# Peptides against a protein of PDB entry 3OGK, part 215

Target 1, 307 residues: chain A of PDB entry 3OGK
Amino acid sequence: ATPDRLSRRFPNLRSLKLKGKPRAAMFNLIPENWGGYVTPWVTEISNNLRQLKSVHFRRMIVSDLDLDRLAKARADDLETLKLDKCSGFTTDGLLSIVTHCRKIKTLLMEESSFSEKDGKWLHELAQHNTSLEVLNFYMTEFAKISPKDLETIARNCRSLVSVKVGDFEILELVGFFKAAANLEEFCGGSLNEDIGMPEKYMNLVFPRKLCRLGLSYMGPNEMPILFPFAAQIRKLDLLYALLETEDHCTLIQKCPNLEVLETRNVIGDRGLEVLAQYCKQLKRLRIERGADEQGMEDEEGLVSQRG

## One batch from the design tools (peptide; made by RFdiffusion4, then SolubleMPNN)

Design b1_p28_1_s1 (from b1_p28_1, 9 letters changed)
Fold by OpenDDE base, seed 3:
Structure b1_p28_1_s1 (fold): chain B 307 residues (1-307), chain A 28 residues (1-28)
Amino acid sequence: as target 1 above (307 residues)
Amino acid sequence: RPPRTLPVLEYSRNEAGEVTVVLNPSPL
């Protein structure tokens, strides 16, 4: 189908989402060249969708050239870019976006695969953006970005309400949390247990409005850092927490205003009973299978074929 | 070869006015 049909049907389009059909479970089965390239759509955006301010690519192939063309075509009119489970770009493409789109409010790369050249894109964003509301590179591997740039963004972007990051040591984000006075949502980071410093994280000060939270690798020893504000928590992401069933029960009992829970099957029936008892405002529950169960099903499947 | 433009499956519009275009993968 030609992208020209989009502009003809929606000449004043402000928000576009392109969704590749492949399910995540099919990524290993779908060749990289499955044809989900954004290129022809970026050409159409550039030529004919002059009012477009929000772009969401989901499970698409996006090149640096596509990002550069999009950035130059939309410039400061681009308010939202979401690269959701995309691939094919590098940090040079991100640099082009933040260089040309200085009024961007939402930048998302969640679960995207890319080649990391440097941290310049985050630095450029920190130096020039004051409009950012949402920054999300959750479930990505950035090793060359600086937590200082994240702090600078928090200081300069007064409307910053949601930040999701990769595996930053949470103590490196102390400056960020102090600066992010309006932050409502934080996900990611890395909690690293230190037996020699049991109080390592107890002095961590979270933003006062924080109500949506997901700390990666949070175990039962770190969980108490949430207790001072657990009553204001509305969303928990426990997918990457290291909590057992009893730890889930302990935390859930402290979160009477919980509206959204995302967790693993380790919550069990007991955790679900506690959730039903204490969380009367619950609107959404997502339970995923733990990584450990996927390994067991594959092993059982292999054993049954040899018998 | 230019990237094969996948067939558009569906156009939908939400209450916020966002248009979603669903693209089919090429059959393997």
Scores: peptide ipSAE 0.417, ipTM 0.820, DockQ to the pose 0.040
Fold by OpenDDE base, seed 2:
Structure b1_p28_1_s1 (fold): chain B 307 residues (1-307), chain A 28 residues (1-28)
Amino acid sequence: as target 1 above (307 residues)
Amino acid sequence: RPPRTLPVLEYSRNEAGEVTVVLNPSPL
C-alpha cells in the first residue's frame, strides 16, 4: 500500500506510528534496502497530514533529510517524535527537529543507532524549549552532549516528568536532579563503584516526586541511595543493575508500592517469593535472561491479578 | 529511483486515535 492511502483513509490523523517488522535477528538476512525507509511517509505527512501532532517511527530507516522535512512541515504543531530503534540519521537531523519544533513535548531516540557529530541538538533544545515533558535517549551512545544542557532543560521545562539518558556519570547529573522539580521518572546514568570512596553517591539528592527509576550499574553498595524514598517507588528497572538475588530481596522489601518491576532472572524464585509477599500492588513483572544463564524460558508472565 | 514502498499489511487504530501502520519486508 502507498502512503497516499493513509491520508485518504485518515485525513484528520493526529497520531501516526510506523512499525517496521524486521527484528534485529533478521538484519543479517534482510537487505538494507528492504524498504523500511520513512522517506515516502514523511513526504505524505508533509503534504497531506496537516493535523499530525505525533509521529512514532519504530525500526525504520530515517535520514537527516527526512527529519529536516518533517521538522519544517510540522514545526510547532509537532508535539511528539519517537525514533524508536531507528537508524540512518545523525545529530544534524536531531538539530533540525529541535530548531523547528520548539513546542515538542516528547522526544525519544531510545535504542536508535546514529552518527554523533556534536552536542548542538541538546544545546538548542535547552535554549529554546519550555514545553518538554518526556526526553528519552536511553540505550544510546552520546558522548558530545553536556549535562549542563540537561540541567537547563530541567529548569526551563516545568512539565518535565520523564527523562531517560545514556551513560552519564550520575554525579554530573546533580544539577539536573536539583532543577527537575517535577520529575517522576528517571532511567540511565552510570554508577561507578569506587572501593576507596564507598559513600560517593550517598549524598545524591533525587527529585521529590521520583517514583519510576532505573539506575544503570547500581550495585549493592549504591542501592542504599534509594532507601529514603523506596516506599514511593512504583516502577523499578533493574535490567542493568548489578544486584544479586539477596540484593533484590532487600530492595523489594523496601518497595511496598511497587507496581512494575523489570529485572533479570537473577531475581530467582526467592526474589519472586519476596515480591509476592511485599508488593501487593504489582501489576507487571518482566524478567529477562541474563547473559550467563542459558536455560530458562522467557516467561513474559503477565501476572493477571484475576484471582 | 524512489525507494520501493513496502507493502503495508496492517492498519490499526487504538482508542487514543493513533494509527499504527505495520510495514512488512518484501519476501526475499
Scores: peptide ipSAE 0.443, ipTM 0.812, DockQ to the pose 0.039; fails the geometry check
Fold by OpenDDE base, seed 5:
Structure b1_p28_1_s1 (fold): chain B 307 residues (1-307), chain A 28 residues (1-28)
Amino acid sequence: as target 1 above (307 residues)
Amino acid sequence: RPPRTLPVLEYSRNEAGEVTVVLNPSPL
C-alpha cells in the first residue's frame, strides 16, 4: 500500500501516527530496507496533507532531509511532532524543525537515537518559541544542550506543562523549575550522590503544580525532596530510581493520590501490599524487570476500580 | 534496490481523529 492512499482516504487529516514494526528486539531478524523509512510519507504529507497539524513517528527511520521537508511543508501549522523511538537523524534535523515550526506545542524525541552535532536546536527553540506545552527528550543522550535554554523556554512558554529531559544535573535545573510556574510533569535529570554532601538536593524548589514525576537516579537520600508535595503526586516513574523495596514502601505511603506507578520488580510483594493499602486511586501499575532479573514478563496491570 | 516487499499497511482511527498507519514487514 502506498502513502497516496492515505491522502485520498483522509484528505483533511489533522493527526497522523506512523508506527513501524517490529519491536527493537526483532530488528536483527528484518532487513534494514524493510520500508521503515518515513521519506515517502513525508513526501505525501508535504504534497497532499495540507491540514496536518500532528505527526507521530514511532520506530521509524527519519533522516534530517525528512525533517527539513516536513518542517518547511508544515511550518507554523505543525503543532505536534513526536519522534518516538526513531533513528537516522541528527540535531540538524531538530534545528530545522524548531526553526521553521515556530508555533510547535509538542516536541518529542523520547528514546530516539541520533547523532548530536550541537545544542543549537534547543537554543533556537528557546529564542523563538512561546507556544510550547510539551517538551520530551527523555531517555536520550544530549551532552551539548544548555540548561539555560531550558530555563528560557520555561520563561517564554507560559503553557509549558510537561518537560522530560535526559541526564541534566538536577541542580542545573533550579532556574528552570523556578521559571516553569505551570509545570505539571517532569521526568529525567540526574541525581548524583555526594557522600560528603548528603543534603545536596534538599533545597530544590519544584513547580507548585508538579504532580507527575520521574527523577533519574533518585536514591533513598534524595527521595525526601518529594515529601513536601508527595500528597499531590498522581504519577510516579521510578524505573530509573535507585530505590529498594522499603524505600518504595516509604514513598508510596506518602502518595495517597497516586494514579499511575511505573517501577521495577524491586517493589516486591511488600511494596504492592503497601500500594494497595495507601493508593486507592491507582489506575495503572507498570512493573518492569530490573537489569539483573531477566525472568518475569512485563505485567501491565490496569487496576480497574471495579466497584 | 527498492524494498522487495511493500510493508503491509494497517489503518486505524481513534476517537480523537488520529489516523494510525502500522507498517509491518511482509512475512518472508
Scores: peptide ipSAE 0.434, ipTM 0.815, DockQ to the pose 0.040
Fold by OpenDDE base, seed 4:
Formats: C-alpha cells, structure tokens, sequence
Structure b1_p28_1_s1 (fold): chain B 307 residues (1-307), chain A 28 residues (1-28)
C-alpha cells in the first residue's frame, strides 16, 4: 500500500502513528536492513497532511533528511514527535526538529538508536522552546548533552510535566529538579553508589508534584530518598532499579497509592503478596524478565549442545 | 536506492482520532 492512500482516506489527519513490526526484535534492536523507512511517509506528510500536529514513528528507520523534511514541512504546527525505538538518524536530525518546530510540546526518542555528534539539539531546545510538556529520551545514550540545558528547559517550559532521561548523574540534575516546579513524572538518571558516602543522595530534593518515578540503578541505600513522598507515588518504574525482593517489599509498603508498577521478576511471590496487601489502587502491573535470567538461560542452552 | 515502501497491514483510528498504520518488515 502506498502512503497516498493515507491522505486520501484522512485528508484532515491531525495525529499519525506509524508502527513497524520487525520479526526479529532481537535485543530491542531494529535490524538496519528491515526496510521500515519513514521517507515515503514523510513525503506524504509534507505534501498532503497539512493539518498534522502529532507524528509517532515506532520501530522505523528515520534519517536526518527525513527529520529535516518533516521539521520544515510542519514547523510550529508540529506539537508532538515520537521516535519510539527508531534508528538511522543523528543528533543533526534532532537539531533540525528543535530548530524549526519551536512550539513542540512532546519530544520522545525512547529506546531509539542514533549517532551522537553533539549536544546542540538540547541546547537549541533550551534556548528557544517554552511549550514543552514532555521530554523523553529514556533508554538512550546521550553523552554530549548538558544537564544545564535540562535546567533551562525546566525554567522556561512552565507546562513541563514529564521528563525521562538517560544516564545523567542524578546530582547533576539538582538544578533541574529545583526549576521543574510542575514536574509530575521523572524517569532515568544514574544513581552511583559511593562506599565512602552512603548518604550521597539523601539531600536530593524532588519536585513537589512528583508522583511517577523511575530512578535507574537505585539500590537499597538510595531507596530511602523516596520515603518522604512515597505515599504520593502513583507510578513506579523499577525495571532498572537494583532492588532485591526484600527491598521491593520495603518500598511497596510505603506506596499505598501506587497505581502502576513496572518491575522485574525479582519482586517474586513475596513482593506480589505485599503489593496485593498494601497497594489497593493498583491498576497495572508489568513484570519483565531480568537481564540475569536471559544470561542463565543462554548458558544452560550452550551446555545442552555438547552432549 | 529509494527506500522501499513497506506493505501497509492495517489502518486503525482511536477515540482521540490518532490513525495507526502498521507496516510489514521488508527485507532489503
């Protein structure tokens, strides 16, 4: 089917989601050669979908040229761009988006793979955007972006309610958290254990409205930083926490208003019993296999072929 | 080579008016 059928069927389309289904989502990697290019769709958007405000690409190949064309075609009319598990672009493509789409409210790159050239895209966003509500580059590897630009975004974007980041040292985000007065959701960061300073993070001040949280690498020593506001937590992401079963039990008991839990199988039956006992508002539970279970199954699989 | 257009599997529209297009993988 050709993209031209989309505009014919939906000439006044405001929100589009393109979803690729690669067979081998091995390790959440999209094979470079799966053929799920957005290019023909971006051409159709540019030419015929003049009311389009929201674009969501999921598991697609997106080039910098595609992003540049989309950015120029939609400009300040683009309110939402989601590059969800996409690949094939660089930070130059992101720079084009934030340069041309100055009224963007949602920018997502969650689990996308890209080539990082510089941090200019986040700097440009910080300097020129005041409309941002959602910024999400969770499960991405940005090493060249500045926490100071996140702080500037928080200061300038009064409607900023959800921010998900990669592996920023959480102490570098102190300025961001102070500026982000309306922030309701935060995920990512990096909590780095310091044997010489076990209370390194104890003085971390979170935004007062924070109720959806997922701190990466949070261990039992860092977990107490949540206790002052655990009763207001409605969503908890523990997928990348370093918590054992007992730590899960301890934290869950402090979160009586928990509506959504995302965690690994390390929660165990005991953690599920505690969850059922204390979290009467629970609406969604997601349990993933830990990375450690995939390693053990692969090791057992290798031994069986030597017989 | 121009990117191959993937076969469109399905069109759906949610209550919010978002149209979802599901594409099949095409081996290059």
Amino acid sequence: as target 1 above (307 residues)
Amino acid sequence: RPPRTLPVLEYSRNEAGEVTVVLNPSPL
Scores: peptide ipSAE 0.419, ipTM 0.817, DockQ to the pose 0.039

Design b1_p28_1_s2 (from b1_p28_1, 9 letters changed)
Fold by OpenDDE base, seed 3:
Structure b1_p28_1_s2 (fold): chain B 307 residues (1-307), chain A 28 residues (1-28)
Amino acid sequence: as target 1 above (307 residues)
Amino acid sequence: RPPRTLPVFAYSRDAEGRETYEFDPSPE
């Protein structure tokens, strides 16, 4: 579909989702006017889609200029922006979005690649937004953003229910978790094992409503921090956990209300058996093949056709 | 962090209880 055909057919469009070609196709010389660039769509949004409040770009090339134009065109009418696996922008583009779209409820940049100039975008969001419900920069590399701004967002945004972050040290997020009283979903962070302080995470206080969780680098030593509330867990993201097959079995047995599981093939057939036995409310299961697991042909951590 | 790959196995159950299984041991 062309942008102009979309606006003619749906002048009152409120939600737009655009999907670019798979990243493998992005290695080919993408012509400037190729459907991988959001520019022609942003132009059409700005001119003709005046009721658009939700934008989702998936695998698109997005420039700072595109973000700036979108931000100014929609301003406080923009409720949702999802930059899903996008590229081509910097944190200046994000700053423009949060500066002009002060009532944004969902901001996602999961798996996007960008140039990080500073942490001002998150600071600006913290200073001016009270509407945020979903913040997701999972599987991104931000080094210049402050956990304190995340805490401020949690304090100011009473409807904040889902936060997914990059590799923040979990202990730096203690203030965030205390402030995020209505948080239901958290993914990301970094659990760092300390041989000298094995219980450094045992005193972590999670939000009382937390039921969707994915802690990055969670190993078997850290896993017990979930046990006090494992019965209320409905979704687990274990893609970046450091759990073996037995650890999966242990955790799954404690999560009888699990509805969604995302994990790697390390769960094995045994883990799947345990899942089937204990998780009767399971609605979705996703198993990915880890790149590290290509060499583990002999370990029990393989999902077969039998499993 | 292990890179995200294509799913090897996918299970879903809809609101009516219909189950769908997809298995691809070698997702390209």
Scores: peptide ipSAE 0.056, ipTM 0.695, DockQ to the pose 0.567
Fold by OpenDDE base, seed 2:
Structure b1_p28_1_s2 (fold): chain B 307 residues (1-307), chain A 28 residues (1-28)
Amino acid sequence: as target 1 above (307 residues)
Amino acid sequence: RPPRTLPVFAYSRDAEGRETYEFDPSPE
């Protein structure tokens, strides 16, 4: 569909989702730049889609100019922006969004590729936003943003329920977790093994309502930090956990209310048996194969058709 | 960056209790 056809057919459109690449194309070595440009859509939004509150770009090329135009055109009417697996923008574009869209509730950049100039966008968001419900920059690489700004966001945004971050050291997020009293979902961070301090994470206090969780690089030594609230866990993202089959069995057994599990093939048939035995509320299971698992034909870590 | 993972298996149960199994599902 062309932007002009969409606006003519749906002049009162409130939510727009654009997908630049077919799902099937993800298996092909498609160059990063093979996405469609959002520019013609942003032009149409600016001119003709004056009621648009939610924008979701998936696998598209988005420039800073596109973001600036979108930000100015929708301003405080923009409630949701999702840059899902997008590329072509910098943190200047993000700064424009948070500067002009002060009532944004959902900001997502998950798996997007961008040039990082500074951390000003997160600082501006922290200073001026009180409406944020969902912040997601999972699987992104930010080196210039401050955990303190994330804490400020948690303090100021009372409706903040879901936060997904990149590779922040989890201990730098202690202040954030204390401030995020209504947080239900957290994904990302970085758990770094320290042979000299095996218990460095044991005093980590999570938000009381936390029930959807994915900690990156969580190994068997860090896994016990979940045990105090494992019974309230409803979703686990273990895609980037460093858990073996037995570790999966141990954790799953402690999560009887688990509804959604995302993990790697390392769960194995044994982990699936434990899951079936202990997780009677399970609604969704996603098993992925890691790039490193292509070579390990170890039978015990493979999900078979028998499992 | 964590390594890109490829889907192998997907399971879903709907509100009616219907179970769906898919091997090698397309990435969401």
Scores: peptide ipSAE 0.075, ipTM 0.728, DockQ to the pose 0.600
Fold by OpenDDE base, seed 4:
Structure b1_p28_1_s2 (fold): chain B 307 residues (1-307), chain A 28 residues (1-28)
Amino acid sequence: as target 1 above (307 residues)
Amino acid sequence: RPPRTLPVFAYSRDAEGRETYEFDPSPE
């Protein structure tokens, strides 16, 4: 579809989702006219889609100029922006969004690739937004943002229910978790094993409503931090956990209310059997191939067609 | 972080209790 055809057909469009070509195709000689640029769509949004509240770009090329134009055109009417697996922008574009779209409820940059200039976008969001419900920069690499700004967001945004972050040290998020009283979902962070301090994370206090969780680099030593509320867990993201098959079995047995599991094939057929036995409310299961499998052909952690 | 890899297996249960299994599902 062309932008102009969309606006003519749906002048009162409230939600737009655009999907670009798969990332695998982005590494190939993609002609400039591959339809992956958001620019013509942003132009159309700015001119003709005046009721648009939600924008979702998936695998698109997005420039800072595109973000700035979108931000200024929609301002406080923009409730949702999802830059899902996008590229081509910097944190200056994000700054424009949060500066102009002060009532944004959902901001997502999951798996997007960008140039990080500074942490000002998160600071600006923290200083001015009180409407945020979902913040997601999962699987991104931010080095210049402050966990203190995340805490401020949690304090100011009382409707904040889902936060997914990059590789923040989880202990730096203690203040955030304390402030995020209504948080239901958290993904990301970084659990860093300290051989000298095995109990480093045991005193970590999670939000009381937390039921969707994915802690990056969680190993078997850190896994017990979930046990006090494991029966409350409805969704687990274990894609970036450092759990073996037996660890999966241990955790799954403690999560009888689990509805969604995302993990690697290390769960194995044994883990799937345990899952079937203990997780009767399971609705979705995603098993991905681990990167480590290229070397571990011999380990029991393969999901077969029998599992 | 291990790179997100291709899914090997996907299971879903709908509201009616129908179970679906997909092997090597296309990356979302």
Scores: peptide ipSAE 0.076, ipTM 0.716, DockQ to the pose 0.589
Fold by OpenDDE base, seed 1:
Structure b1_p28_1_s2 (fold): chain B 307 residues (1-307), chain A 28 residues (1-28)
Amino acid sequence: as target 1 above (307 residues)
Amino acid sequence: RPPRTLPVFAYSRDAEGRETYEFDPSPE
């Protein structure tokens, strides 16, 4: 569909999701000639889609100008912006969004690529937003943002329930976790093994309602930090955990209420058997192959079609 | 950087209890 056709058919559209690279089945729905740029859509949103409150761009090219136009056009009416696997913008574009869309509830940049100029966008969000429910910059590389701004967001946004971050040292997020009293989901961070301090993370206090979790670089030494609340875990993201098959088995056995598991092929058939045995509430399982696992011929860490 | 992963297997169970299995699922 073209933007103009969409606005004509649905002038009162409240939610828009655009996919730049459609699945094969959707190929006929998106003209190839649009090159994956959001610009024509942002123009149409700005002019004709005045009730639009939710925008999801997936695998699109998004410029700072596009974000600025969208921000100004929707302002406080914009509740959701998802830049899912997008590219072409900088942190200036993000700054425009958070400056103009002060009532945004969901802000997602997961797996997006961008040029980082500064951390002002997160600071501005921290200073002015009280509506945020979901913040997700998972699998992104922000080096200039402050954990203190994340803590401020947690203090000010009482409805904050889901936060996914990049490679923050988890110990820098202690203040955030203390402030985020209603947080149900956390993904990302960085666990850094210290042979000299094996208990480095053992005193980490998580939000009491935390039930969806994915800690990046969590190894078997850090895994025990989950055990006190493993029974309340509903979702695990282990895609970036450093767990072997046996570690998976150990953790899964402690999570009888697990509903969603995302992990790597290292879980193996054995891990799947354990999952089936202990996790009777399982609703979704996703297994991926890590790029680095090409060399580990260990047959035990492979999911077969029989598992 | 988190390693890029390729999907191998996906399982889902809907609210009605219908199970879906997908091998080599396309990245959602």
Scores: peptide ipSAE 0.151, ipTM 0.780, DockQ to the pose 0.528; fails the geometry check

